# Designs tried in a protein design run: peptides against a protein of PDB entry 3T6J. Part 18

Target 1, 375 residues: chain A of PDB entry 3T6J
Amino acid sequence: PIVESYIGFIESYRDPFGSRGEFEGFVAVVNKAMSAKFERLVASAEQLLKELPWPPTFEKDKFLTPDFTSLDVLTFAGSGIPAGINIPNYDDLRQTEGFKNVSLGNVLAVAYATQREKLTFLEEDDKDLYILWKGPSFDVQVGLHELLGHGSGKLFVQDEKGAFNFDQETVINPETGEQIQSWYRSGETWDSKFSTIASSYEECRAESVGLYLCLHPQVLEIFGFEGADAEDVIYVNWLNMVRAGLLALEFYTPEAFNWRQAHMQARFVILRVLLEAGEGLVTITPTTGSDGRPDARVRLDRSKIRSVGKPALERFLRRLQVLKSTGDVAGGRALYEGYATVTDAPPECFLTLRDTVLLRKESRKLIVQPNTRLE
Target 2, 372 residues: chain A of PDB entry 3T6J as posed
Amino acid sequence: PIVESYIGFIESYRDPFGSRGEFEGFVAVVNKAMSAKFERLVASAEQLLKELPWPPTFEKDKFLTPDFTSLDVLTFAGSGIPAGINIPNYDDLRQTEGFKNVSLGNVLAVAYREKLTFLEEDDKDLYILWKGPSFDVQVGLHALLGHGSGKLFVQDEKGAFNFDQETVINPETGEQIQSWYRSGETWDSKFSTIASSYEECRAESVGLYLCLHPQVLEIFGFEGADAEDVIYVNWLNMVRAGLLALEFYTPEAFNWRQAHMQARFVILRVLLEAGEGLVTITPTTGSDGRPDARVRLDRSKIRSVGKPALERFLRRLQVLKSTGDVAGGRALYEGYATVTDAPPECFLTLRDTVLLRKESRKLIVQPNTRLE

## One batch from the design tools (peptide; aimed at target 1 E11 A83 I85)

Design b1_p12_2_s3 (made by RFdiffusion4, then SolubleMPNN; from b1_p12_2, 6 letters changed)
Fold by OpenDDE base, seed 4:
Structure b1_p12_2_s3 (fold): chain B 375 residues (1-375), chain A 12 residues (1-12)
Amino acid sequence: as target 1 above (375 residues)
Amino acid sequence: MGNSPTGVFYFD
């Protein structure tokens, strides 16, 4: 088997300032069959990048074909086990030197094992569909998240010699209609500038890319879905995201006004964006469970994903990218923290919903990593 | 960056 590994100070999720990496490492075996699936996505990456809702001037100047490998993890040492990884975690290196993507296939498989009787916050009519398509939809989401989420966008930089990597006279900010007024100076990085929101903000951008691009027919085709299956995969992917946004409340600490998990914060932000879109796209309804205790139901109107959801996500995603590219920390923080704020304001009453989420939360899972043998 | 599915990633 082909063995892949990495080790070092890599992920900064546990650094309050988003800069210091936690020491981690893994040893994994390449899954050749699954890797081939993601290579189809890589082959279309250059074209799919053009579908993202920002001008080419905000995208990488030169497309660098990344690697994308599916891995079966034998050992993962760290505080958390991801389903996918994009490395390196430096945007400047990503845009000038390239990057690598991995899908942790056997980690994803754990997420596929959903018990219907334990599935919370979904309508009964959605449960079977959700169980059926959660795995495939998550493959789509992870692939897009890593390759075209983390792998997309350009940082505007002035180098140590004073040269810009963009034309100051011709590049226009699509949000303001004006010339670019801010950028990264030499030595400044995404993490150093955006600090406390950097990790979650980037995850939110990547997740949003996944939702946005999964609507593209070519993406579904790449993953082998057509017709009704493609529509179901889209629906379940979006449904999973809005459900995750509700589940995210578990990871919010009201007393400290902070989030304890970057991805879950990101998913809550996306939920807020889609709720703000209105028009009955997303509905969260408090209910009473069969046990007589508080419960809730999330409903996503599939007929409004493209008409209501996509435009809302498009606008939001463009803003995320523009603020990231220009190094506009003030604007980025205002935008992101606004959506990440958790209050008990009607109609959602998120703090009350949090109590329900906590009441219905599943027991902590033990992830037992496998052994393998050569036959 | 590491993408974590719902309910998998946790910090102690």
Scores: peptide ipSAE 0.043, ipTM 0.792, DockQ to the pose 0.106
OpenDDE base, seeds 1, 2, 3, 5: peptide ipSAE 0.035, 0.031, 0.029, 0.035; ipTM 0.698, 0.674, 0.696, 0.683

Design b1_p12_2_s4 (made by RFdiffusion4, then SolubleMPNN; from b1_p12_2, 6 letters changed)
Fold by OpenDDE base, seed 1:
Structure b1_p12_2_s4 (fold): chain B 375 residues (1-375), chain A 12 residues (1-12)
Amino acid sequence: as target 1 above (375 residues)
Amino acid sequence: MGNSPTGTVYFT
C-alpha cells in the first residue's frame, strides 16, 4: 500500500487568536478508488473556481494544480481527528506555490455511524434518506471544502516594496462599486488581522463553497452520482449542514458569549443565513419527544434549495470573500459576529433550543486505532 | 506572509 504521513505544528484551532499551531501527526494508507474521484475533481477545479460568486480579480491570478488524496488513517496523534486537510496553512504559499488536499475516509465513516433510533432532530421521512446518503454527501462536501473552499480566493497585498498584487485603478469591489480601499500590508496575514474570528470565518467560507458548488451538475457526476441519486446527495448535504447548525449550539457558552469550536460556529452561521432567507427553506420546530421531554425537528424544503437557498448563500459567500480579500476586518467582524450571535429571540429562540440540544446530546464517540497486520 | 488558521475539517 501507499503510505502517507505528516508531523509538526500544523493546525491553530486551539489558539483563540488562530495563530499558534498544535503539534500533531498521522500515518495513513492511500485509498486509490476514492483518490481517483478527487483527482477528477482536481481536473475540474480551474473551471469550478470560475463558478464561485466573486469576480476573477478576487480569485487567484494563476491556477496551481494541487494534489488530492483519500486516506485511511492508521494512527493519528492530536487533540482531534479531521475529516479533511488542506496544507500548507499559509495563504501566500497557497497562492504562489500550491497546496495539497487529503480526505480522511475512514474517519468520515466512523463519524457518521449513527443508529436510526438515535438520530436526533430530523423528520421521520428524512431519516432513512439521511442515513443512506450521509457518507457520500460528506465525501462531496469535504472535497469541495478543502479543494475549492480553502483553495480559493485572493488576498490583496501590498508588498514590502510598495507594489500591489492587484491593479488599484481597475479592480472594483463588487459590494461597494468602488475601487479597493483596503488590503494586507507587508507582514500582515489572515490570522493576524482577523484574529479571533479568522479560523471560524474561513471554515464558514469553505463550508459555504461546498454547499454552493455541490449544486453544480459536474460535481455530482465526478463523484459518480446522477439523476435522483445526485439530487438526494445534494439534499442530504444541505440537510446535514442545517442540522449541524442546530447541533452546534452545544459548543456555545452563553455565560462567556463565546464559541468553543470553530467549525460548529461556522455551521451555525450558515444555518442563520439560510433561516434569514426565509420562504420556508428551513424550519426548526420545537416538539415533545416520546419521553415527554423537549425535542426539535429541522426541515429543509428540497424544492427551495436552488430558488431560495442558493441565492442567499451566494450573496453571503461573496461578502465573505470580498471582506477577506480586502482585509476589511471591521466589516468582516460585523458580518460574521452578527450571524454568530446566539440569543433567545423569537421565532428561533436559540438559547432555548440549546437546552434541547444538550438534553438530546449523544455520548462522544471514541475513535480507536485499528489493528493492522502484514499477510 | 505568516500562518493561516485554515485547512482542516474536524469532527467534534
Scores: peptide ipSAE 0.036, ipTM 0.709, DockQ to the pose 0.720
OpenDDE base, seeds 2, 3, 4, 5: peptide ipSAE 0.027, 0.034, 0.036, 0.037; ipTM 0.663, 0.692, 0.669, 0.687; seeds 2, 3, 5 fail the geometry check

Design b1_p12_3 (made by RFdiffusion4)
Pose (drawn by RFdiffusion4):
Structure b1_p12_3 (pose): chain A 372 residues (1-112, 116-375), chain P 12 residues (1-12)
Amino acid sequence: as target 2 above (372 residues)
Amino acid sequence: SFGAAGDEYPPA
């Protein structure tokens, strides 16, 4: 459509329980030139799902060209203006017929070297160069194969299923599936507090995972003297964001105040666990004399160490999502999401520095439409 | 579930 639109109580992020949605609405026009560079990603999107760490029976049954667009926003009502979105928020529809992927083009043009804190003098160079371009990649993947992948195991009214039981097996355990989503049950209704952050974490992780693929970069025009940087800046940005996320964590209540930032911190911790000097947090000192930190990500070890930690992670997340296993999901997540002062990081002590170097986000003014 | 990619900014 020339004009793209949508509205309702949709994103569930701000419900302390995680079920009730917050009202919003948007009207934006579809840009053509930048969209083809996405519809490309849609065309070859079919194959990639099978590259995911879980078997094809643990994935949605068919596939689709649900849609991927680039929208110049006219009116976005509500609390915030996301860079990209995958909707409608009803999973059943995501697997039965389809969903949609939205990359807002003109919001970007808004959001773009001393404020590059927790980086090094190198790095921030590659950051300034490849952040914008890589942003499209991460978004595309986050939206398309982030939530586009995965399958829910639901018990329909009768004792039957939405799948064949005897032929499905859990790679982690080896047994046959003993858990699932029953009638009326949904992602939020079960995982609740964690559902948003958990699902987002999965999407971003698939983001990096497939951001390691030559094809995708060929779609975004990255290869050779190019294919490096953009991947690096992407991962580096992920780990840095994992550091900045401390600001949005409330230690007193042992509670996270966001899904994205928490998920990013989780991915950071997983990478740190992979060890092998791939990632480091250094309690440095800023030129101003105050405290500071430098995030060190060895790029040569990206494929040899980090990737395994990823696909093992995604495999577990997805496995627990399909069977709807909350116990495992939480124990696997809230353990990763835990914030403590234990070394050789001391995140409780780092958080202060993160708050000192903290940023306050900008405001986006919006135009109106007068009726003549 | 709902999915949002990238950063989200407040309107003025």

Design b1_p12_3_s1 (made by RFdiffusion4, then SolubleMPNN; from b1_p12_3, 4 letters changed)
Fold by OpenDDE base, seed 2:
Structure b1_p12_3_s1 (fold): chain B 375 residues (1-375), chain A 12 residues (1-12)
Amino acid sequence: as target 1 above (375 residues)
Amino acid sequence: MFGVAGDVYPVA
């Protein structure tokens, strides 16, 4: 078998300032069969990057073909085991040297196991479809999230010699219609500038890229979905995200006004964006469970994903990228923290919904190290 | 604390 490993100070999720890496490491075996679909995605990456909702001037100058491998983890030491990884976590290195993507296949397999009777917050009519397509939709989302999410976008930089990596006279900010007025100076990084919101903001951008690009027929074709199956995968992927946004409330601490998990905060932000789009796209309805206690239902109108959801996400995703590229911390913080705010204001009453989420939460799944054996 | 599986959605 092909063995891969990494070890060191890599992910900064536990640092409140998003700068210091947690010591972690894994040993894994390459799953050649599962890697094939990601190789096809890599082959289309350069073309798919052009579908993202920002000008080419805000994308990487040169496409650097990355590696993308599916791994079966034998051991993982760290605070949390991811479903996917994009490394390095430095945007400058990503755009100049390249990056590597991995999908932790056996982690995903564990996550796919869902009992219908325990599936919370979905309409009954969606449960069977959700169970059927959750796995495939995760493959799509993780692939897009890592490769085209974390692997996309450009930081505008002025180097130590005063040279810019963009043409100041010709590059226009699509949000303002003006020339670029801010950038990263020498020694400034994404994490150093955006600090407390950097990790969650980037995860939100990556998740949004996944949702946005999963609508593209070429993406679904790469993963082997056509016709009605492709539409079902899209629907379930979006449904997963809005449901996750509700579940995310578990990881919010009202007393401290803070989030304890970067990805879940990101998913809540996306939920807020899609709720703001209105027009019946997303509806969260408080209900009463069979036990007489509070419950809730999330509804996503399939017919409005492209007409309402996509435009809303497009605008939001473009703003995320433009603010990131230009190093506009004030604008980025205002945008992101605005959507990340949790109140009990009608109609959603998120703090009340949080109580419902906590009431209905399931025990955390634990991953136990697997064994290997000769066949 | 980072008490979840990275990109994995919570399973109810």
Scores: peptide ipSAE 0.033, ipTM 0.722, DockQ to the pose 0.177
OpenDDE base, seeds 1, 3, 4, 5: peptide ipSAE 0.031, 0.035, 0.033, 0.034; ipTM 0.734, 0.718, 0.737, 0.680; seeds 1, 3, 5 fail the geometry check

Design b1_p12_3_s2 (made by RFdiffusion4, then SolubleMPNN; from b1_p12_3, 5 letters changed)
Fold by OpenDDE base, seed 4:
Structure b1_p12_3_s2 (fold): chain B 375 residues (1-375), chain A 12 residues (1-12)
Amino acid sequence: as target 1 above (375 residues)
Amino acid sequence: MFGVAGEVYPLA
């Protein structure tokens, strides 16, 4: 078997300032069959990057073909187990040297197991569809999230010699219509500048890329979905995200006004963006469970994903990227913290919904290390 | 990184 491993101070999710990496490591075996799908995605990556909602000047100058491999994890040493990984985490290195993507296939498989009777916050009519397509939609989302999310976008940099990696005279900020007014100086990084919001902000950008690009037929074809199946995968992917945004409230601490999990915060932000889009795209309705206690239902109008959801996400995603590229911490923080703020204001009453989420919380799944043998 | 399980990286 082909063995993959990595070890070191890699992910900074546990650092409040998003700078210091946690010591982490894994050993895994390559799943050749599943890797083939991601290889096809890589083959289309250069073209798909052009579909992202920012000018080429805000994308990497040169496309560097990355690796993308599906892995069956044997052992994982760390505080959390990811479904996918994009490394290195340094944007400057991603731009100049390239990157590698991995999908932790057997970890995803564990996440696929959902009991219908325990599936919260969905309409009954959506539950069977959700269970059927959750796995496939996750494969699509993880692939896009890692390869075209974390793997996309450019940071504008002025080096130690004063040289810029962009043309100050010709590059225009698509949000302002003006020349670029801010950038990263020598020694500044994404994490050092954006600090407390850096991890969650980047996850939000990557998740948004996944939702946005999964609407392209070419993406679904790469994963082997066509016709009605492709549309169902799209629907379930978006439905899963809006549901996740509600579930995310578990990881908010009202007393401290902070989030305890970067990905869940990101998913809440996306939910807020899609709710703001209005027009009946997303609806969260408080209900009463069979036990007579508070419950809730999330509804996503399938027919409005492209007409309402996509444009809203496009504008938001472009803004995320522009603020990231230009190192505009003030603008980025204002935008992101605005959507990440949790209040009890109507109509959503998110703090009240949080109580419902906590009430309906299920026990965590345990993942145990597998054994392998040679045949 | 796309979180899936554990204390730090849960999936919904």
Scores: peptide ipSAE 0.043, ipTM 0.775, DockQ to the pose 0.199
OpenDDE base, seeds 1, 2, 3, 5: peptide ipSAE 0.037, 0.038, 0.039, 0.036; ipTM 0.766, 0.760, 0.767, 0.759; seeds 1, 2, 5 fail the geometry check

Design b1_p12_3_s3 (made by RFdiffusion4, then SolubleMPNN; from b1_p12_3, 5 letters changed)
Fold by OpenDDE base, seed 1:
Structure b1_p12_3_s3 (fold): chain B 375 residues (1-375), chain A 12 residues (1-12)
Amino acid sequence: as target 1 above (375 residues)
Amino acid sequence: MFGVAGEVYPVA
């Protein structure tokens, strides 16, 4: 088998300022069959990058073909095990040297094992479809999230010699219609500038890229889905995201007004964006469970994903990227924290819903590191 | 950066 490993100060999710990496490491075996799917995605990456909702001037100047492999983790030392990884975490290196993507396949497999009777917050009519397509939709989402989410976008930089990596005279901010007015100076990084929101903001951007690009016919074809199956994968991917946004409330601490998990905060933000789009796209309905206690249902109108959801996500995603590219911390913080705010205001009453989420919380699955043997 | 995390992802 092909063995891969990494070790070092890699992820900064545990740093309140998003700057200091946690020491972690893993040993894994390459899953060749699963990796083949991601290789097809890599082959189309350069073309798919052009489908992202920002001008080419806000995308990397030169496409650098990355590696993408699916890994079965044997040992993972760290505070958390992700479903996918994009490294390095330095935007300058991503732009100039390239990057690598991995999907942690056996971690995803554990996440797929949801029993129907334990599946919370979905309509009964959606449960079977959700169970059927959760795995495939996750493969699509992870691939897009890592490769075209974290792997996309350009930071506007002025180097130590005063040179810009963009044409100040010709590049136009698509949100303002004006020339670029802010950028990263020498020594400034994404994490150093955006600090407390950097991790969650970037995860939100990457998740949004996944949802947005999964609507592209070529993407589903790459993963082997056509016709009705492709539409079902799209629906379940979006449904999973809005459900995750509700589940995310578990990771909010009202007393401290803070979030304890970057990805879950990101998913809540996306939920808020899609709720704001209105027109019946997403509905959260408080209900009473069979036990007589509070419950809730999330509904996504499939017929409105392209007509209502896509345009809303497009505008939001473009705004995320533009603010990131220009280093506009004030604008970025205002936008992101606005959507990340949790109140009990109607109609959603998110603090009340949080109580429901906590009430319906299931025990976490125990991830046990496997033993490998040759038979 | 970490990618998609499921419900099994530990609290940070």
Scores: peptide ipSAE 0.035, ipTM 0.751, DockQ to the pose 0.370
OpenDDE base, seeds 2, 3, 4, 5: peptide ipSAE 0.035, 0.037, 0.038, 0.037; ipTM 0.756, 0.763, 0.772, 0.759; seeds 3, 4, 5 fail the geometry check

Design b1_p12_3_s4 (made by RFdiffusion4, then SolubleMPNN; from b1_p12_3, 5 letters changed)
Fold by OpenDDE base, seed 4:
Structure b1_p12_3_s4 (fold): chain B 375 residues (1-375), chain A 12 residues (1-12)
Amino acid sequence: as target 1 above (375 residues)
Amino acid sequence: MFGSAGETYPLA
């Protein structure tokens, strides 16, 4: 078997300032069969990057073909096990040296196991479809999230010699219509500048890329979905995200006005964006469970994903990228914290919904280290 | 990094 490993101070999710990496490591075996679809995605990556909603000037100057491999994890030493990884986490290195993507296939397999009777916050008519397509939709989302999410976009930099990696005279900020007025100075990084919101903000950008690009027929074809199946995968992927945004409330601490999990915060932000889009795209309805206690239902109008959802996500995603590229911390913080704020204001009453989420909370799944043997 | 089913990095 082909064995892969990594070790070091890699992920900064546990640092309140998003700068200090946690020491972690894994040993895994390459799943060749499952890697094939990701290899096809890599082969299309350069073209798919052009579909992202920002000018080429805000994308990496040179496309560097990354590696993307599906891994079966044997052991993982760290505080948490990811489903996918994009490394290195340094944007400057991603731009100049390239990056590697991995999908932790057996970790994803654990996530696929869903009991219908325990599936919360979905309409009954959606549950069977959700269970059927959750796994496949996760494969699509993880692939896009890592490769074209974390793997996309450019940081504008002025080096120690005063040289810019962009043309100050010709590059225009698509949000303002003006020349670029801010950038990263020598020694400044994404994490150092955006600090407390950096991790969640980046996860939100990557998740948004996944939702946005999964609408592209070529993406679904790469993953082997066509016709009605492709449409169902799209629907379930978006449905899963809006549901996740509701579930995310578990990880908000009202007393401290903070979030305890970067990905869940990101998913809540996306939910807020899609709710703001209006037009009946997303609806969260408080209900009463069979036990007589509070419950809720998330509804996503399939017919409005492309007409309402995509444009809303496009605008939001472009804004995320522009603010990231220009190092506009003030603008980025204002935007992101605005959507990440949890209040009990109508119509959503998110703090009340949080109580419902906590009430309906199920036990976490456990991941156990596997064994291998030669056959 | 994409979150998993784990406690620290959950998938919904």
Scores: peptide ipSAE 0.046, ipTM 0.767, DockQ to the pose 0.201
OpenDDE base, seeds 1, 2, 3, 5: peptide ipSAE 0.034, 0.037, 0.036, 0.034; ipTM 0.749, 0.755, 0.766, 0.760; seeds 2, 3, 5 fail the geometry check

Design b1_p12_4 (made by RFdiffusion4)
Pose (drawn by RFdiffusion4):
Structure b1_p12_4 (pose): chain A 372 residues (1-112, 116-375), chain P 12 residues (1-12)
Amino acid sequence: as target 2 above (372 residues)
Amino acid sequence: SGNSTAGTYYFS
């Protein structure tokens, strides 16, 4: 469509329980030139799903070209303006017929070297160079194969299923599936507090995982003297964001105030656990003399260590999503999402520095439409 | 069908 639109109570992020949605609406025009560079990603999108750490029976049944667009926003009502979105928010539809992927083009043109805190003098160079371009990659993957992948196991009214039970097996356990989503049950209705952050974490992780693929970069025109940087800046940005996320964590209430930031901190912790000097947090001192920190990500160890930690992580996340296992999901997540002062990081002590170097986001003014 | 989490991406 020339004009793309949508509205309703949709994104569930701001419900303390995680079910009730917050009302919004948007009207934006579809840009053509930048969209083809996405429709490409859609064309070859079919294969990639099978590169995911879980078998094809743990994935959605068919596939689709649901849609991927680049929208110049006219009116976006509500609390915020996301860079990209995958909707509608009803999973059943995501599997049965389809969904849509939206990359808002003109919001980006808005959001783009001393404020590059927690980096090094190198780094921020590659950051300034490859952040913008890589942004499109991470978004494309986050939206398309982030939430585009995965399958729900639901018990239909009768004792039958939406799948064949005897032929499905859990790779972690080896047994046959003992858990699932029953009638009326949904992602939010079960995982609740964690559902948003957990699902986002899975999407971003698949983002990095497939951001390691030559093809995708060939789609975005990255290879050779190119294919490096973008991937690096992407991962580096992920780990840095994992650091900045401390600001949005409330230690007193032992509660996270966001899904994305929390998810990003979780991915950071998983990478830190992979160890092997791949990632480091140093309690440095800024030129202003106040406290500070430097995030160190060894790029040569990306494929040898970090990737395994990823596909093992995604495998677990997805496995617990399909069977709808809350116990394992939480125990696996809230354990990773835990914030403490234990070394050699002391995140409780690092959070202060994160707050000192903290940033306040900008404001996006919007145009109106007068009727003549 | 019930509500589920919308897939969105926010800036870093």

Design b1_p12_4_s1 (made by RFdiffusion4, then SolubleMPNN; from b1_p12_4, 8 letters changed)
Fold by OpenDDE base, seed 4:
Structure b1_p12_4_s1 (fold): chain B 375 residues (1-375), chain A 12 residues (1-12)
Amino acid sequence: as target 1 above (375 residues)
Amino acid sequence: MGRSPTGVVEFD
């Protein structure tokens, strides 16, 4: 078997300031069959990067072919087990040295063992479709999230000698139409500069890339989906995200005005963006469950994903990237915290919906270390 | 950075 491992101070999710890494490590075995799909995605990565909604000047100057592998985890030591990983976490190293992506395939398989009768917040007509395609759609989302989400975009930097990694005279900010007015100075990083919002903001960017690029025909072809199946995978991927945005409310603490999980905060932000797009794209309807207690339903209009959802996500995703690239902390914080704010304002009444989410909360899943044997 | 699966509580 091909064995992979990593160990060290890797992820900073547990640091409120996003700077200090938690010590973690894993040992895993390569899943060759699943890795082949991600290899095809890597082969198309340079082309797909051009489909992202920012100018080439905001993308990495040189494409560095990354590794992408599907792994079956044998042991994981840490506070949480991810579904996918992009490393290193330092944007400067990603730009100059490259990066590696992994999908934790057996973790993904466990995450989706939801029974139909326990599946909350979906319309009955969507439940069977969701159950059928949640796994495949998640593979697509994780692949895009890691490779083209975390693996995309450029930070504008002025080094200690005063040299810029961009042409100050010719590079234009697509949001303002002006020259670049802010950048990272020597010693400044994404995490050090954006601090408390850095992790969640980056996850939001990566998730948004996944949703945006999954609409590209080539992506679904790479994963082996065609025709009606491809459209169903797209629909379920978007549906899963908007549902996740509702579920995310579990991880908000109203009394402290804070989020306890970066990815869930990111998913809530995306939900807010898609709700803001309007035109009946996303609807959250409070209902009454069979037990007579509060419930809710999320509806996504499939026919409006491309016409309403894509343009809204495009604009938002471009803003995320531009603010990240330019190190505009004030603008980035204003944008992100604006969408991450949870109030009880109508029509959504998110604090009330949170009570419903908590009421319908499922028991926590346990992941147990597997055993292996040589055949 | 790692992507958390939906419904899996990552302890941040």
Scores: peptide ipSAE 0.059, ipTM 0.769, DockQ to the pose 0.110
OpenDDE base, seeds 1, 2, 3, 5: peptide ipSAE 0.050, 0.046, 0.056, 0.041; ipTM 0.754, 0.749, 0.759, 0.748; seed 5 fails the geometry check

